# Peptides against a protein of PDB entry 5FRP, part 67

Target 1, 225 residues: chain A of PDB entry 5FRP
Amino acid sequence: VEWTESIPQIIATREDISKELNQALAKTFIDSDPRVRRTSVMIFNKVPVTEIWKNITNKAIYTSLLHLAREKHKEVRELCINTMAKFYSNSLNEIERTYQNKEIWEIIDTIPSTLYNLYYINDLNINEQVDSVIFEYLLPFEPDNDKRVHRLLTVLSHFDKKAFTSFFAFNARQIKISFAISKYIDFSKFLNNQESMSSSQGPIVMNKYNQTLQWLASGLSDSTK

## One batch from the design tools (peptide; made by RFdiffusion4, then SolubleMPNN)

Design b2_p15_5_s4 (from b2_p15_5, 8 letters changed)
Fold by OpenDDE base, seed 5:
Structure b2_p15_5_s4 (fold): chain B 225 residues (1-225), chain A 15 residues (1-15)
Amino acid sequence: as target 1 above (225 residues)
Amino acid sequence: DFEKKLEEFINRIDP
């Protein structure tokens, strides 16, 4: 743990990390101690993306990072999912594709697919997290149409079949959720009006409101799980 | 399945 905690400082001060250090770092990502793995993942959060790409050249590190998205330890997994999504986004924004970094990009380009494949675990908490990182990092709001389309195409360009399936399912679900939220708002507004509530439609809307709440709640993860 | 439940719900709320 202590050694891994020093790595961000080393990367900041040194022009290049030795091959040996890269090899050592690679081992920390697969360490049996979840604290070590956590600390290793945090390197990607603490060090600027440009410095990561410059100094971390061992492919095994990136591959191992992606594998942690499916690990059993909840905290490390959650951290990894957020980290890899953010790292992907930052890389797209800040790192140019060159001949020298091609092999790393081949790994990084699989991050979206890796994330979308997590839906097949059928865990509500994981699903919510994946939803979150998709909106925040993978497919963020972009007012420029060309940039938005380019990002989308980039994300999809390396999808496997399973990821595509998940992607379509996700979008379908989002539309449905959006609809439900809209209805919730409408019902809430109706019920907040005394005149409307006293009308013949009052009880009907109340029932629909409750059903909407129940449905929305059923899609929420249990924080204890 | 959440999606199935959602579909059923949508159909019930706004047929």
Scores: peptide ipSAE 0.009, ipTM 0.452, DockQ to the pose 0.136; fails the geometry check
Fold by OpenDDE base, seed 4:
Structure b2_p15_5_s4 (fold): chain B 225 residues (1-225), chain A 15 residues (1-15)
Amino acid sequence: as target 1 above (225 residues)
Amino acid sequence: DFEKKLEEFINRIDP
């Protein structure tokens, strides 16, 4: 009987400790030192998603995480973008929506919109990263049509107008890229054939090849910057 | 050391 009475106290103590830890953690996300912010973001990478949801209950932490997507410090920003996308995906896969976690889900559900809104910064590096995390985490390859559609609808369900606009722009761009790649391949095949290269069309195809390559390259950020 | 504290926190969350 005495041990049962201690359980609430232990739980309460744990809750208190948890609260204090959450408060402390919340402060680290807004720390002036980018290393501190980075380390804080890394929690989401080091700890299983289920444990994050269980132990991180302060909403401010999640909102701060999302805010770091626009961080001026490149390394922190890049880490944050990857982290939040992965966390979103893992949450969708592993975390059930309950009444208790509803408020956190309201924040997490904005991750896709947050990411798509980064396109408006008009930074090539950011754009590439967002493109990457979309394919890797937000809208990964899924052979099951129902699951794929459900994921898509989930992602879109919380979009703001700007996110929708960027989404459509992204898709349009991807179509163009795929087309360009296809043409690049075709042109490459043509140019690899000596007979074709020696034909009257050789120079024309070469020009188109170069144009295609230039177009493709123009969409890529300088990895050195 | 914040990193140490954070590691401790992580270890507590994910033992």
Scores: peptide ipSAE 0.027, ipTM 0.716, DockQ to the pose 0.013
Fold by OpenDDE base, seed 3:
Structure b2_p15_5_s4 (fold): chain B 225 residues (1-225), chain A 15 residues (1-15)
Amino acid sequence: as target 1 above (225 residues)
Amino acid sequence: DFEKKLEEFINRIDP
């Protein structure tokens, strides 16, 4: 009988401890010390996504995580961008949408927009990182067409106008890069053939090859403009 | 002290 009466207190204490921990954690995300903020973000990397969703219930933590994507401290910002992209992908794969977690999902569903909006900062390093996390976590390669379309629609479903504009700009850039790479390959194949190099087209193709390389080299740098 | 508290929290969530 005494043991059963202690269970509600233990559960209440655990809930209270959990609530206190969530409140304490929420404060650490906005701490003035970048080391504290970094350590807080690392929780999302160290703890499985299912356990994060189970134990971190304070909405302010997730909102604060998203805000760190625009933080002044470079290391914390970069860590945050990678972390939130990975967390988004893992959440889509492993977390069911329920009534209980709806409010958290409303925040998590804004991660794609948050990431695409970073392009408007017009920082080369940020743009490169955003490009990377889009391909790695947000819109990874998926050979199954239905899964690919479903993921794409999920990502786009919560886009703001700015994110949508950035998305189109990004895709347009990728199409151009893909085309240039295709031409680079074609030119390389042509130039690797000695008979073709000796033809009247040899010098013309060589010139186009060099122009393509220059464009790719500049475009990899301009992929941010 | 904060790092220790955070580690304790992590260990509690993911033992």
Scores: peptide ipSAE 0.029, ipTM 0.702, DockQ to the pose 0.013
Fold by OpenDDE base, seed 2:
Structure b2_p15_5_s4 (fold): chain B 225 residues (1-225), chain A 15 residues (1-15)
Amino acid sequence: as target 1 above (225 residues)
Amino acid sequence: DFEKKLEEFINRIDP
């Protein structure tokens, strides 16, 4: 643990991490202690993406990072999912594709597929997290159409069949959620009007309002679990 | 089949 905690500082201060350090770091990602694995993942959060690409050259580290998305320890898994999504986005924005980093990019390009495949676990907490990282990191809101399309094509270019299926299912769900939110707003406006609330439609709209809220809530994981 | 679905999706997102 202590050694792994020092790695971000070493990477930040030293231009070249030795092959031996990379090999040692690779072992920490598969350590039996969740704290060691957590600390290893945190390197990707604490160190700038450019420095990670420069100093972490062992392919096994990146492969191991992706595997932690399905690990048993909840905290490490959740951290890993957020970390890899953010790392992917930052890499797309800041790292040029070269001959030297091609092998690493081949792994990093599978991150979107890896994340979308987590939907097949059928866990509400995982689904919500994947939804969140998609909107935050993979396919963020982008007002520029060309940039938005380019990002989308990049994300989709390495999808497997399962990831595509999940992608379409996700988008279909988002449309439904958007519709439900729109209706929620409409019902809320109606109920906020005293004249409308006192009308014969008042109780009907109240019922629809409650149903809409319940539907929206059911799609969200219990934050307490 | 996938390319067609992708085109349909792109057209829905970027009308």
Scores: peptide ipSAE 0.005, ipTM 0.319, DockQ to the pose 0.054; fails the geometry check

Design b2_p15_6_s1 (from b2_p15_6, 7 letters changed)
Fold by OpenDDE base, seed 1:
Structure b2_p15_6_s1 (fold): chain B 225 residues (1-225), chain A 15 residues (1-15)
Amino acid sequence: as target 1 above (225 residues)
Amino acid sequence: KTLQEEFKEIVEKLE
């Protein structure tokens, strides 16, 4: 753990030890101790994206990072999911595509698919985290239409069939959530109106309100089939 | 090589 914690400083200071560093890091990412794996992932958070791309050239490290998204250890997995999403976004913004880094980009371009495929695990906690990183890093709010469309197309361009399915399910879920929230508000207003409550529609609206609450309580992160 | 050995080698390269 202590050794791995020193790596960010080493990367920032020395480029001539890249080969040895890459060899050592490849081992720490698959270490049996989850603390070592966690510290390895943190390198991608502590070191600027440009320095990561410059100094970490072993593709196996990136592959291992992506694999940790399905890690058994919850803390490591959660950190990895957040880290890889952020790293993807930063890479798109700051790293040019060249012939030399093509092989690494081929791996990094699979991050969106890797994240969307996590929905198939059917874990509520994972789904919530994936939703969060999608909104924050993969498809962030962008007022510029051209930039927004370009980002969307970039994300979708490397999707496998499963990722596309998850993507459409997510969109369908968002529509349902927005509708449910809107109806919740409407029902609440209706229920607060005494005249409406006394009407023949009162019991019907109450039933719909309860159904809406039950659906919302079941989890906003549930995947739509 | 062990991680300790790798670390030693890296440290030696930094000197």
Scores: peptide ipSAE 0.037, ipTM 0.503, DockQ to the pose 0.010; fails the geometry check
Fold by OpenDDE base, seed 4:
Structure b2_p15_6_s1 (fold): chain B 225 residues (1-225), chain A 15 residues (1-15)
Amino acid sequence: as target 1 above (225 residues)
Amino acid sequence: KTLQEEFKEIVEKLE
């Protein structure tokens, strides 16, 4: 643990990390002690993405990082999911694709699929976390349409069939939520009109409003928290 | 073409 905790500083200060260090780090990612694994994951959070790519050259480390997304230890898993999503986003933004880093990119490009595949575990907490990291890191809000589309296509380009299925389910949910919110607003406007409330349609709209609220409450509680 | 292949091609064109 102590050794692993020193790695972020070493990476930050050294331009060239030895092969031995990479090999050692690869072992820490699969260590039996969750604390060691946790500390290993934290390297990706504490070290700038550019330095990680420069110094972490053992592909096994990246592969192991991705595997931790399905580990049994909750804290490590949660940290890993957040870390890998953020790392993916940062990599897309800051790391150029070159011949030299191609093998690492092949692994990193699977992060979205790895995350979306977690939906099949059918765990509510995992689902919520995946939703969160997708929103924050994988498909963040981007006002530039070209950038947004490019990111989306990049994410989708490496999906397997299962990931696509999960994506569409997620996206469909988002669309439904958006639609429901829009309708909620419309209903609210209607309900604020006293004349409309006194009409024969008043009770009908009120009922729909309540249904919409219930649906929204249920959906948001299960998917975005 | 698979959907994956289509998206990959589009991404490659954008890069």
Scores: peptide ipSAE 0.011, ipTM 0.318, DockQ to the pose 0.034
Fold by OpenDDE base, seed 2:
Structure b2_p15_6_s1 (fold): chain B 225 residues (1-225), chain A 15 residues (1-15)
Amino acid sequence: as target 1 above (225 residues)
Amino acid sequence: KTLQEEFKEIVEKLE
């Protein structure tokens, strides 16, 4: 943590060594030690997005960041997935697209596809995490229609075919979740009514309630559940 | 020491 915290300071105060820093970071992102890789990812999490874009100019670093989403070390992978999603969202909100940063944006614009493609690994934990970061960072709840549509179009504009397929599947899951939540609410209302609980339907509703809870608890990533 | 080596050393101390 202290090391990661030192990087922002170095970036801010040592612009003269920016090239050397970028070269060093490019190596640390692919280091054999997962702790080194982890701390490298944390730079993107701890440093303001504007400072990252300003000071991290080696495109290989961004490419390496995205590759870590599929690395074998669970902790680093999970951190990377959260970090890149957040970084993507922050970049969309705070970074202007210019000629100078075009090459970096070309990489960053692939983050949504990179994340949605993780569904094909068929790992429940990964799927759950991807669902989470999509809701939190990629396609957050937005009451403003124009902003919501703009964000959606931005995310979709760089999708590959596989990402689109995953996207549609994800939406299907969202519908199912919404339906399950609605049922949960109905069941809860029923359970709170003593007269209804004493009826012959009581045990049936209780069973359905429990099933719904189990389904919700099992994760949100399986469209077939 | 290279910056990379310095970074590694710091990481090793913190972990």
Scores: peptide ipSAE 0.030, ipTM 0.618, DockQ to the pose 0.013
Fold by OpenDDE base, seed 5:
Structure b2_p15_6_s1 (fold): chain B 225 residues (1-225), chain A 15 residues (1-15)
Amino acid sequence: as target 1 above (225 residues)
Amino acid sequence: KTLQEEFKEIVEKLE
């Protein structure tokens, strides 16, 4: 615990965290003591997102963080759910997608699915928490229509079938989500019109967007294509 | 490509 508590300070003071430190941190996320796991999660809350991405390069740490969403220990689980949602949002806002961080992004991009899959646990407290973090972090209020739609598309683009089904079952009922979906549809139609008129690839792009709309409307991915 | 993959490509284009 004491060692883990020192990590935020170390990250703040060191420009380069050694491989060994990353390996050690990876172990703390799966430690048998819930206090150690809790402290590990808190690193993601105490350290700026840019510094996390810079210094925590072991993908196992991120994978382990996501795994804690199903943690048996209630306090750790709740903390983790909030933390990963916030971290996802901050990452989208502050971290560029590069070749170097691609592997980490592949993990982070699964956070929405990870969260929506929690609805299948059928726990009212978990459902409430997931609802909360969706509105606060995953699909926050955004006055810019393009940004709002882009965020929604980003979230949906990485959904597995279960998450997508859960999205419609549990979140489509929310006014905020309904509004976001409506804007997505409008934006998609707009893009279809623009692409059909502006490039030789217009028809192809239009078909893709139409398929996307169909996919969204049906809630089913086309696994045969 | 799966429809899901195509959807991802669309999102990437918008980024």
Scores: peptide ipSAE 0.000, ipTM 0.295, DockQ to the pose 0.068

Design b2_p15_6_s2 (from b2_p15_6, 7 letters changed)
Fold by OpenDDE base, seed 4:
Structure b2_p15_6_s2 (fold): chain B 225 residues (1-225), chain A 15 residues (1-15)
Amino acid sequence: as target 1 above (225 residues)
Amino acid sequence: KTLLEEFNEIVKKLE
């Protein structure tokens, strides 16, 4: 753990990370101690993306990073999911595709699919996290249409069938949520009007309101997890 | 050698 924590500083200051260091990192990513694995993931969070690409040349490290998304240790998994999503986004924005980094890009390009495949675990906590990182990093808000479309196409270009299925399900859910929120607002306004509540529609709207709330709540993860 | 020992050796080379 101690030596792994020093890696970000080293990478930030040196451009000539040795083959040996890469080999060592490859080992730390698969270490039996979750703290070591966590610290390894944190390297990708603390070091600028350009420096990572320059100094981390062992493809096994990137592969191992992606595998941690399905790790049993919750804290490491959660960190990994956030880290890889952010790293993906930063890479798209800052790293040029070259012949030299092609092999690494082949791995990095699978990050979206890796994330979307996590939906099949059927864990609400994981689902929420995936939703969050998709919104924040994979498909962030972009007012420029060309950039937005380009990003979307890039993300989708490496999807497998399962990832596509998850993608469509995700989009459908977002639409439903948006609709539900809109209805919630309408219902709330109605319920705040005493005259409306006294009408024959009062009980009906109340029921719909409750159903909407229940539906929204059901999509949330268990706070105890 | 422990992984830490190996790392320390590498770090020393980078310093």
Scores: peptide ipSAE 0.022, ipTM 0.535, DockQ to the pose 0.010; fails the geometry check
Fold by OpenDDE base, seed 3:
Parts: sequence; C-alpha cells; structure tokens
Structure b2_p15_6_s2 (fold): chain B 225 residues (1-225), chain A 15 residues (1-15)
Amino acid sequence: as target 1 above (225 residues)
Amino acid sequence: KTLLEEFNEIVKKLE
C-alpha cells in the first residue's frame, strides 16, 4: 500500500516510467486487498490525464480499471465509477487520437457503455451515481450546439445494444422529469394567485400539484428496465 | 518473489 501511494509523486517527477512499474500496477489493480485496489484507482485521480497516457502503457491496467465498476467492494466501486467517468471526459478534451495510442483508446471508448450497462444491476445507489457522472462528465451541460452534438455522437458511437437501450430509457426519464418540473412551476404560479384558487379549476390544479410533488419526492433514479 | 520484494526492487531502481 505504501509503495502504491508513492506512485503519483514518482509519475509527476519522472518521465521515464519503466515497464516494470506498469507490470507492478497491473498486479495492484487485481490485488486481493481492496485497499491496494483503491490506491491503484487513486493514481488516475492524482496524476494529470496527459501524464497517465504517457506513462501508463499497459492496456491491462485500463481494462482492470473498467472491470472495477462492478467491484463487490462498495467504496472501491464508487471510486472507480467516478474516476473512469472523469478520466474519459478529460481524455476526450486533452488527448489526441494517434496511431500509437489507438489500442488504449479502444478501451477508453467503451467507458460510456460500461457505465450505462450498470443500470441493469437495478441498484438504486448505483443508478444515482451513474446519473451523476453522466451529467457531470459524459454529457455535461454545453451551450455550444456543435460541441454538444459532437460529444453526444462520440459517446454513442461505441455503444453496445444494451447501452443504447439504457440511454433511451434515461432520456425518456429526463423528459418526464423536465415535464414534471415545468408543470410544478405552472401549478405553483396558479396557486399563488388567489383569484385562480377560487375558480372552479382551483381544486383540480391543487390535486395535480400534490400528485406532481409526490412523484418528484419519490426516487428519480428508477431502473431503466 | 513476493510483491513487496518486487516493489522494493522497482523503488531502488527509481532512486
């Protein structure tokens, strides 16, 4: 553990990371001790994305990182999901696609599918985390239409069938939430007007308001199944 | 060799 904790500092200071270091890291990612696995994942958080791509050349490390998204140890899994989503976003923004790094990109490009496939586990906590990282890292708010579309197409271009299904279900849910919020606002405005409340529509709107509130208060991260 | 021994060897090379 102590050795693994020193790796970020070494990578930051030295450009000549040896083949032996890559081999050692590949082993720590699959270590039986969850603390060792956690520390391994943290390397991707503590080291700049450009330095990771430069120094971590063993594809098995990236494959192992993605595999940890289904880790039984909760803390390691949660860390991994956040880490891989952030790493994906940073890679898209900062790493050029070249012939030399294409093999690693082939793995990294599967991160969106890996994340969307987690919805099939049907765990509320996992669903919430996946929702969070999608909004924060995979499909962040982007006011520029061209950039937004480009990012979307990039994410979708490597989807498997299950990921597509989850994606459409997720979007359907977002539409429903947006609609509900819009109606909530409309109902609130209506109820704020005393004259409107005294009308024949008053009780009807109030009922709809309460129903909307109850729905919103329920878990928003329902299963995509 | 144990994993610890391997790590120690790597660290020595990086010094």
Scores: peptide ipSAE 0.018, ipTM 0.514, DockQ to the pose 0.010
Fold by OpenDDE base, seed 1:
Structure b2_p15_6_s2 (fold): chain B 225 residues (1-225), chain A 15 residues (1-15)
Amino acid sequence: as target 1 above (225 residues)
Amino acid sequence: KTLLEEFNEIVKKLE
């Protein structure tokens, strides 16, 4: 753990040890100790994206990073999911696509699919985290229409069938949630009006209100399946 | 090689 924590500083200061560093990191990413794996993932958070791309050239490291998104250790998995999403976004913004880095980009371009495929695990905590990183890093709010569309197309262009299905389901769910929230607000306003509540529609609206609450409570964290 | 051995080798190159 301790020596792995020194890796970010080593990357920043010495480029000539890249081969040995890559070999060592490839091992630490698959170490049996979750603390070692955690520290390995943290390298991607501590080192600038440009330096990562320059110094980490072993494809196995990137593959291992993506694989950790499904590991058993919760803390490492959660860190990995956040890290890979952020790294993807930073890479899109700061790293040019060249012939030399093409093979690494082929791996990095699968990050969106990797994340969307996590919905199929049917874990509520994972789903919540994936939702969060999608809105924060993969498809962030972008007021510029051209940039927003370009990002969306980039993300979608490398989707496998499962990822696309989950994406569509997620979008459909968001629409339903938005509608439900709007109805909840309307029902709440209606119920707060005593005149309306005293009408023959009062009990009907109350029932709909309860149904909406139940749906929201169950559906907000539902899988995209 | 152990991770420690690999680390030591890297450290030696930094000297």
Scores: peptide ipSAE 0.020, ipTM 0.528, DockQ to the pose 0.010; fails the geometry check
Fold by OpenDDE base, seed 5:
Structure b2_p15_6_s2 (fold): chain B 225 residues (1-225), chain A 15 residues (1-15)
Amino acid sequence: as target 1 above (225 residues)
Amino acid sequence: KTLLEEFNEIVKKLE
């Protein structure tokens, strides 16, 4: 753990030990101690993306990072999901595609598929996290239409069939959530009007209100898990 | 060598 914590500083100051560092990191990413794995993931958060691409050249490290998305240890998994999404976004923004780094890009380009495939685990906590990182890092708000479309096409261009399926399901769910929230507001306004509540529509709206609440609640993660 | 031993060797080279 202590060694891995020193890696960011070492990467920033020394390039002569790059080979040894890459070999060591490849081992720490698959270490039996989750603390060691966690610290390894943190390197991707503490070191600038340009320095990571420059100094971490062993493709096995990137592959191992992606595998941690399905890590059994919750803290490591959650950290990994956030880290890999952010790293993907930063890489798209800051790293040029060259012949020299094409093998690493081939791995990094699978991050969107890796994340969308997590929906098949059918875990509400994971789903919520994936939703979050998609919104924040994969498909962030972009006012420039050309850039937004380009980002979307980049994300979709490396999807497998399963990722496409989950992508469409995700979008469908988001539309439903938006609709449900809108209806919830309308129902709430109706229910706050005493005259409306006393009308023949009162019970009908109340029923729809309850159904909407139940649907919204069922899609949320369990805070106790 | 253990992983720890390998780490120590690397750290020693950095000093």
Scores: peptide ipSAE 0.019, ipTM 0.522, DockQ to the pose 0.010

